Peptides against a protein of PDB entry 4N7V. Designs and how they scored, part 175

Target 1, 222 residues: chain A of PDB entry 4N7V
Amino acid sequence: TLRSITSPLVAHRLKPIRQKTKKAVVSILDSEEVCVELVKEYASQEYVKEVLQISSDGNTITIYYPNGGRGFPLADRPPSPTDNISRYSFDNLPEKYWRKYQYASRFVQLVRSKSPKITYFTRYAKCILMENSPGADFEVWFYDGVKIHKTEDFIQVIEKTGKSYTLKSESEVNSLKEEIKMYMDHANEGHRICLALESIISEEERKTRSAPFFPIIIGRKP

## One batch from the design tools (peptide; made by RFdiffusion4, then SolubleMPNN)

Design b2_p26_8_s4 (from b2_p26_8, 10 letters changed)
Fold by OpenDDE base, seed 5:
Structure b2_p26_8_s4 (fold): chain B 222 residues (1-222), chain A 26 residues (1-26)
Amino acid sequence: as target 1 above (222 residues)
Amino acid sequence: DEELEKEREEELEKELKKLSEEYEKE
């Protein structure tokens, strides 16, 4: 099943983006829908042959073939659906489209990992909790040039010298030199605070059923 | 802030490109 290889994508709160490659264009629209355009080149002109339009919650996929399958010239936005539109739920998506959906999902997840949800300024750093889940990315930009990037899978450290390395285990973290451990400690504290705030804010958001509270900025750069 | 945001955007673009290349090779 599709669910065995990916979960429904979540594009809520993401800024619009359009990324063109040789064979495809992926867009996050103002509506927070996600579009995958299949691009083909004929006579030095690019055409959109197929479009997957995925709802912001990933559960509905609308597929259409522009210009009766002949293709529509590639533009700065997806072509509008007109005729021959198919609509599928996530669980009913034909297998032939799974690869494209998976690509869209990975695209969105990557964008989410670079989309600030909470920005928290400390005395020493700008801390950023990202939108991806589970295990949101967390970045710490120290004002002195040190950078720490935490993901679910690793921690990347960039030292003042520009030296960069990746930590994959707790043992490696524990083996860090004392100077770097201080940065890590601060990063971890900032991370804890961001997670706590996320929880509190999310709960209040749920209770009020108001407009999204995120993204949020806490504090100011000293 | 703008510089850091630009850096994140550049990183995102690079990673998106890599993702796209992987997709296109399959």
Scores: peptide ipSAE 0.442, ipTM 0.898, DockQ to the pose 0.839; fails the geometry check
Fold by OpenDDE base, seed 4:
Structure b2_p26_8_s4 (fold): chain B 222 residues (1-222), chain A 26 residues (1-26)
Amino acid sequence: as target 1 above (222 residues)
Amino acid sequence: DEELEKEREEELEKELKKLSEEYEKE
């Protein structure tokens, strides 16, 4: 099943973006829908032959073939749906489209990992909790130039000198120099606070049924 | 602050490019 290889993508709160490559164009629209355009070149002109339009919650996939499959000239946005539109649920998506959906999902997940959900300014750093899940990325930009990037899989440290290294285990973290541990401790505290705030804000958002509270900025740069 | 945002956007662009290249090779 598609679900065995990926979860429905979630594009809520993401800013519009469009990335063109040789064979495809992926877009997050202002509607927070995601479009994958299959691009073909004929006579030095690029045409969109197939479009997957995925809902913001990833559960609905609309597929259409511009100009009855003849293609539509590539533009700065996906072509509008034409006749012969197919609509699928996530669980009913034909296997032939799974690769494209998976690509869209990876694209969105990557964008989410770079999209601030909570920005928290401390005395020493700008802390940012990102939108990706589970295990959201967390970045700490210290005002003195040190940077820490935490993911579910690793921690990257960039020292003042520009020296960069990746930590993949607790043992490696425990082996850090004392000076670096101080930065790590601060980063961890900021991370804890952001996670706590995320929980509290999300709960209030649920209760009020209001417009999204995120992204949010807490504090100010000194 | 704007500089940091720009840096993040540049990093995103690089990683998206890499993802796209991987997708096109398959």
Scores: peptide ipSAE 0.432, ipTM 0.895, DockQ to the pose 0.892
Fold by OpenDDE base, seed 2:
Structure b2_p26_8_s4 (fold): chain B 222 residues (1-222), chain A 26 residues (1-26)
Amino acid sequence: as target 1 above (222 residues)
Amino acid sequence: DEELEKEREEELEKELKKLSEEYEKE
């Protein structure tokens, strides 16, 4: 099943973006829908031959073939659905479209990993909790130039000198120089606070049922 | 703090490009 390969993509709160490559264009629209356009070149002109339009919650996929499959000239946005429109749920998506959906999902997840959900300014750093899930990325930009990037899989440290290294285990973290441990401790505290705030804000958001509270900025740069 | 935002956007663009290139090679 498609679900065994990927979960439904989630594009809520993401800013519009359009990424063009040779064979495909992926877009997040103002509506927070995601479009994958299959691009073909003919006579030095690029045409959109197929479009997958995915709902913001990833559960509905609309597939259409512009101009009866002949293609529509590539533009600054996906062509409107007019010809040979099919609508599928996530669990009913034909296998022939799974690769394209997976690409869209990976695209969205990557965008989410770089989209601030909570920005928290401390005395020493700008802390950012990202939108991706599970295990949201967490970045700490110390005002003195040190950077720490935490993901579900690793911790990357960039020192003032520009020296960069990756930590993949708690043992490696414990083996850090004392000076670096201080930065790590601060980063971890900032992370804890952001997660706590996320929980509190999300609960209030659930109760209110209004416009999204995120993204949010807490504090200001000293 | 526009500099940090710009850096993240540039990183995103590079990683998205890499992702797309991987997709096209499959």
Scores: peptide ipSAE 0.436, ipTM 0.897, DockQ to the pose 0.859
Fold by OpenDDE base, seed 3:
Structure b2_p26_8_s4 (fold): chain B 222 residues (1-222), chain A 26 residues (1-26)
Amino acid sequence: as target 1 above (222 residues)
Amino acid sequence: DEELEKEREEELEKELKKLSEEYEKE
């Protein structure tokens, strides 16, 4: 099943973006829908032959073939669906489209990992919790130049000198120099606070059913 | 703030390019 290889993508709160590659163009629209345009070249002109338009919650996929399958010239936005439109739910998506959906999902997940959800200014650093899940990325930019990037898989440290290294285990974290441990401790505290605030704010957002509360900024740079 | 946003955008672009290359190689 498609669900065995990916979950429905979530594009809520993401800014519009358009990324062109050789064979495809992926876009997040103003509507927070995601479009995958399949591109072919004929006589030095690029044409969109197929479009997958995915809802912001990833559960609905609309597929169409521009210009009756002849293709539509590549433009600065996806061609509008006109006729011969197929609509699928996530669980009913034909297998032939799974690879393209997976690509869209990975694209969105990557964008989410670089999209601030909570920005928290401390005395020493700018802390940023990102939109991706599970295990949202967490970045700490210390005002003195030290940077820490936490992901589900690793912790990257960039020292003042520009020296960079990656930590993948608790033992490696414990082996850090004392001066670096101080930064790590601060980063961990900021991370804990952001996660706590995310939980509280998300619950209030759910209760009020109002406009999105995120992204939010807490505090200000000293 | 603008500098940090620019850095994230550059990182995103780099990783999106890598993702694209992986997709096209299959």
Scores: peptide ipSAE 0.439, ipTM 0.899, DockQ to the pose 0.833

## One batch from the design tools (peptide; made by RFdiffusion4, then SolubleMPNN)

Design b2_p27_1_s1 (from b2_p27_1, 11 letters changed)
Fold by OpenDDE base, seed 2:
Structure b2_p27_1_s1 (fold): chain B 222 residues (1-222), chain A 27 residues (1-27)
Amino acid sequence: as target 1 above (222 residues)
Amino acid sequence: DKLEEERKKELEEELKRLEEEEGHLLD
């Protein structure tokens, strides 16, 4: 099943983006829908031959073939659906489209990992919890130039000198120089606070059933 | 701000890498 390969993509709260690749153009629209435009070149002109338009919650996929499959000239936005439109649920998507959906999902997940959900200013750093899940990325930009980037898989440290390294185990974290441990301690505290705030705010969102509270900014740069 | 621009640049670079690594899914 498609579900065994990937979960439905989640594009909620993401800003619009349009990224051209060799084979396709992937967009997040103002509506937070995701479009995959499959591009072919003919006589030095690029044409959109197929479009997958995926709902913001990833559960509905609309597929159409511009100009009856002849293609539509590539433009600054996806071509409008015309005739011969197919609509599928995530679980009923034909297998022939699974790989394209998977790419869209990975695209969105990457965008989410760079999309601030909570920005928290401390005395020493700008802390950012990102939108990706599970295990949201967490970045700490210290005002003195040190950067710490935490992901589900690793911790990247960029020192004042520009020296960069990756930590993948507790033993490596424990082997850090004392001066770097101080930054790590601050980063971990900021991370804890952001996660706590995320939980509290999400619960309030659930109770109110109102517009999204995220993204939020807490504090300001000193 | 400067940090936002840096993250935008990082995103663009990583999206390019995604195409290089996973672009075959679009074939």
Scores: peptide ipSAE 0.529, ipTM 0.935, DockQ to the pose 0.854
Fold by OpenDDE base, seed 1:
Structure b2_p27_1_s1 (fold): chain B 222 residues (1-222), chain A 27 residues (1-27)
Amino acid sequence: as target 1 above (222 residues)
Amino acid sequence: DKLEEERKKELEEELKRLEEEEGHLLD
C-alpha cells in the first residue's frame, strides 16, 4: 500500500515555494496545496504534461493532464485544472502515482524541517522548533556564534571556531567537552520549553477552533 | 533576518540534494 511507503503529506502552515527539478516542478501554493508538475521538453520548450495537486492534508490527490494531454507551456505557476480531472483519496491513489506522491512527501517533509513553528529567544540564543514530524528539528543559534542542530537522528554542533561535528549516540554526547556541554544543556532546556509550549498552544487551538496560532515567536533578541 | 536567509539557502541546497538522490521517483 501507499501508506506502507509514506504517510499523507502535511503542508499546513508552509509558505509558498516553487522548485524546478530535472523532470518536474514542485510547488507549495498559497492555498497550502502541493503541486507536482511533470515536465517534458518538446522543440526546445518545456511543457507540463501531468499535474498532481495534493491537498494540504495530503488526503486528496487531483490529477489532470493539461491541454488534453498535449501539455501546457511551463509557466510561473501550475496550469489550471481542465475538465479532465481525476480525484483520488490517499488510500485509493493508483500505484502508478505512488512514486510521485512519495517524492512530494519527501519534498514537503524537507520544507517542514526548515519551517519555524516556534521561535523562542533566550538570554543566550535563538531557539527554533521546526514543523516536521515526528521528532521535529530543533535549532539553537547562540548569540556568540555556537550553533546546535538537533534532529531525530543526530545532533550537529558548530563551535565558535567553525569546527563542526555530528553526534549520533548518547555516548558521543556524554563525551563532549565541558564547554560544549553547557551549550547543550541550554539547548536541551530550550527544546523542552518549546515542546511544552507547542503542546499548550495546540490544545488552545483545539479549544478555540480559531485560525492557527503557529508560527509563533516568544520573546525577542536581547 | 539573516538566520532566516541562511535557512532558506540551506533548504535550497537540501532540495537540490533531494532531487539528485530521489529524483528518479519522478521518472
Scores: peptide ipSAE 0.529, ipTM 0.935, DockQ to the pose 0.832
Fold by OpenDDE base, seed 4:
Structure b2_p27_1_s1 (fold): chain B 222 residues (1-222), chain A 27 residues (1-27)
Amino acid sequence: as target 1 above (222 residues)
Amino acid sequence: DKLEEERKKELEEELKRLEEEEGHLLD
């Protein structure tokens, strides 16, 4: 099943983006829908031959073939759907579209990993918890130039000198120089606070059923 | 915001890598 290879993508709260690749253009729209435009070239002109438009919650996929399948000239936005439109639920998506959906999912996940959900200014750093899940990315930009980037899989450190390295195990973290450990301690504390706030705010959001509370900014740069 | 611009740049670079590594999914 499609579910066995990817979860429904989630594009809520993401800003619009349009990224052209070799064979496609992937967009997040103002509506927070995701569009995959499959592009073919004829006589040095690019045409959109197929469009997958995925709902913001990833559960509905609308597929259409512009201009009766003849293609529509590539523009700065997806072509409007024609009369020949297919609509599928995530679990009913034909297998022929699974790989394209998978790419869209990875695209969105990457964008989410760079989309602030919580920005928290401390005395020493700008801390940012991102939108991706599970295990949201967490970035700490210290005002003195040190950067720490935490992901589910690794921790990247960029020192004042510009020296960069990646830590993938607890032993590597424990082997850090004492001066770097101080930054790591601060980063971890900021991370803990952001996660706690995310939980509290999400619960209030659930109770109120209002417009999204995120993204939020806590504090200000000193 | 300088940091926002840097993050945007990082995103663009990573999206390029995504295409290189997984663009075959679109074939």
Scores: peptide ipSAE 0.531, ipTM 0.935, DockQ to the pose 0.829
Fold by OpenDDE base, seed 5:
Structure b2_p27_1_s1 (fold): chain B 222 residues (1-222), chain A 27 residues (1-27)
Amino acid sequence: as target 1 above (222 residues)
Amino acid sequence: DKLEEERKKELEEELKRLEEEEGHLLD
């Protein structure tokens, strides 16, 4: 099943983006829908041959073949769907489209990992909790130039000198220089606070069912 | 915002890597 390969993508709260690759153009629209335009080149002109338009919650996939399958010249936005449109639910998506959906999902997940959900300014750093899940990325940009990037899989440290390294275990974290441990401690505290605030704000958002509370900025740069 | 621009640049670079590593999914 498709579900065994990937979960439905989630593009809620993501800002619009249009990224051209060699084989496709992937967009997040103002509607928070995700479009995958499959591009082919003919006679030095790029054409959109196939479009997958995925709903913001990932559960609905609309597929169309521009210009009756002949393709439509690549433009600055996805071509409008024609009368020949297929609509599928996530669980009913034909297997031939699974790999393309998987790519879209990975694209969105990457964008989410770079999309601020909570920005928290401390005395020493700008802390950012990102939108990806589970285990949202957490970045700490210290005003003195140190950067700490936490993911579910690793912690990357960029020191003032520009020295960069990745930590993948607790033992490596424990082996850090004392100076770096101070930064790590601050980062961890900021992370804890952001997670706590995320929980509280999400609960209030659930209760009110109003417009999204996120993204949110807490504090101000000193 | 300088940090926003840096994050945008990082995203663009990572999206390129995604294409290189996973672009075969679009074949």
Scores: peptide ipSAE 0.527, ipTM 0.935, DockQ to the pose 0.825

Design b2_p27_1_s2 (from b2_p27_1, 10 letters changed)
Fold by OpenDDE base, seed 4:
Structure b2_p27_1_s2 (fold): chain B 222 residues (1-222), chain A 27 residues (1-27)
Amino acid sequence: as target 1 above (222 residues)
Amino acid sequence: EELEKEREEELKKELEKLEEEYGHLLD
């Protein structure tokens, strides 16, 4: 099943973006829908031959073939759907489209990992919890130039000198020099606070059913 | 604002790397 390969993508709260690849253009629209435009070249002109338009919750996929499959010239936005469209649920998506959906999912997941959900300014750093899940990325930008990037899989440290290294185990974290441990401790505290705030804010958002509370900024840069 | 532009540029670069690794899914 498609579900065994990837989960439905989630594009809520993401800013619009358009990224051209060799064979496609992938976009997040103002509507928070995701479009995969499959591009073919004819006589030095690029044409959109197929479009997958995926809902913001990833559960609905609209597929259309612009201009009756002849294609439309590539433009600065996806071509409008025609009357010849197919609409699928995530679980009913034909297998021929699974790889394209998987790419869209990875695209959105990467964008989410770079999209601030909570920005928290401390005395020493700008802390950012990102939109990706599970295990959201967490970045700490210390005002003195140290940077820490936490993911589900690793911790990257960039020292004041520009020296960069990646930590993948607790033993490596424990082997850090004392001066770096101070930054790590601050990063971990900022992370804990952001996760706590995320939980509290999400619960209030659920109760009120109002406009999205995220992204949110806590504090100000000193 | 400048930090946002830098973040957008970084995102574009990471999306290019994504294509290098997973662009074959679009073939």
Scores: peptide ipSAE 0.594, ipTM 0.935, DockQ to the pose 0.730
Fold by OpenDDE base, seed 1:
Structure b2_p27_1_s2 (fold): chain B 222 residues (1-222), chain A 27 residues (1-27)
Amino acid sequence: as target 1 above (222 residues)
Amino acid sequence: EELEKEREEELKKELEKLEEEYGHLLD
């Protein structure tokens, strides 16, 4: 099943983007829908031959073939849907489209990992919790030039000297220089606070059924 | 913010790497 390969993509709160690839253009629209425009070249002109338009929650896929399958000239935005539209749920998407959906999912997940959900300014650093899930990326930019990037899989440290290294185990973290441990402790505190705030804010969103509170900025740079 | 611009540039570079690794999914 498609679900065994990937979960439905989630594009909520993502900023619009349009990225040309070799074979396609992938976009996040103002509506937070995701479009995959499959591009073919003919007579030195690029044409959109197929479009997958995926809902912001990833659960609905609308597929259409512009200009009756003849293609529509590549433009600055996806071509409008035609009368020949197929609509699928995530679970009934034909297998022939799974690879394209998978690419869209990876695209969105990468964008999410670089999209601030919570920005928190401490006395020493700018902390950023990202939108990706599970295990959202967490970045700490210390005002003195040290950087820490936490992911679900690793921790990257960039020291003042520009020396960079990646930690993949707790033993490596425990073996850090004492100076770096201080930065790590601060990063961990900021991370804890961001996660706590995320939980509280999300609960308030649920209760109020209001417009999204995220992204949010807490504090200000000194 | 300068940091925001840097992050946007990093995103673009990582999207290019994504294409290199997974662009075959679009073939």
Scores: peptide ipSAE 0.591, ipTM 0.936, DockQ to the pose 0.776
Fold by OpenDDE base, seed 5:
Structure b2_p27_1_s2 (fold): chain B 222 residues (1-222), chain A 27 residues (1-27)
Amino acid sequence: as target 1 above (222 residues)
Amino acid sequence: EELEKEREEELKKELEKLEEEYGHLLD
């Protein structure tokens, strides 16, 4: 099943983007829908031959073939849907589209990992909790040039010297120099605070059913 | 604004890497 390969993508709160690739153009629209425009070259012109338009919650996929499958010239935005539109739920998506959906999912997940949900300014750093889930990325940019990037799988450290390394286990974290441990401790505290705030704000958002509270900025840059 | 632009450029580079690794899904 498609579900065994990937979960429905989630594009809520993501800023619009349009990224050209070799084979496609992938966009997040103002509507928070995701468009995959499959591109073919013909006579030195690029044409959009197929479009997958995926809802912001990933559960609905609309597929159309511009100009009756002849394609439309690639433009600055997806071509408008034609009358020949197929609409599928995530669980009913034909297998021939699964790989394309998987790419869209990875695209969105990457964008989410780079999309601030909470920005928290401390005395020493700019802390950023990202939109991806589970295990949202957390970045700490210290004002002195140290950077810590936490993911679900690893911690990347960039020291003042520009030395960069990745930690993949607790043992490696424990082997850090004392100076770096201080940065890590601050990063962990900032992370804890961001997670706590995320929980509180999400609960209030649920209660009020208002417009999204995220992204938010807490504190001020010194 | 400059930090946002830098972040957007970083995202763009990461998306290029994503294409290198997973672009075959679009074939």
Scores: peptide ipSAE 0.591, ipTM 0.935, DockQ to the pose 0.754
Fold by OpenDDE base, seed 3:
Structure b2_p27_1_s2 (fold): chain B 222 residues (1-222), chain A 27 residues (1-27)
Amino acid sequence: as target 1 above (222 residues)
Amino acid sequence: EELEKEREEELKKELEKLEEEYGHLLD
């Protein structure tokens, strides 16, 4: 099943973007829908031959072939769907489209890992919890120039000297110099606070069913 | 504004790496 390969993509709260690749253009629209435009070159002109339009929650996939499959000239936005439209649920998507959906999912997950959900200013740093899940990226920019970037897979440290290194195990974290441990401790505390606030705010958002509360900014830069 | 532009440039570079690693999914 497609679900055994990837989960439905989630594009909620993402800013619009349009990225051209060799074989496609991938876009997040103002509607938070995701479009994969499959591009072919003919006579030195690029044409959109196929479009996958995926809902913001990833559960609905609309597929169409511009200009009756002849293709539409590549433009600054996806071509409008015509009458020959196929609509699928995530679990009913034909296998021939699974790899394209997987690419869209990877694209969205990367954008989410670079999209601030919570910005938290402490006395010493700007902390940022990103939109990706599970295990959201967490960045800490200390005002003195130290940077820590936490992901699910690693921790990157950039010291004041410009020395940069990556930690992939708890043993490596425990082997840090005492000075760097102080920054790590502060980063971990900021991370804990952001996760706690995310939980509380998400629960209130669920209860009120109002406009999205995220992204949020907590505190002020000193 | 400068920080936002820097983050957008970083994102573009990471998206290029994504294409190198996963672009075969679009074949």
Scores: peptide ipSAE 0.592, ipTM 0.936, DockQ to the pose 0.744

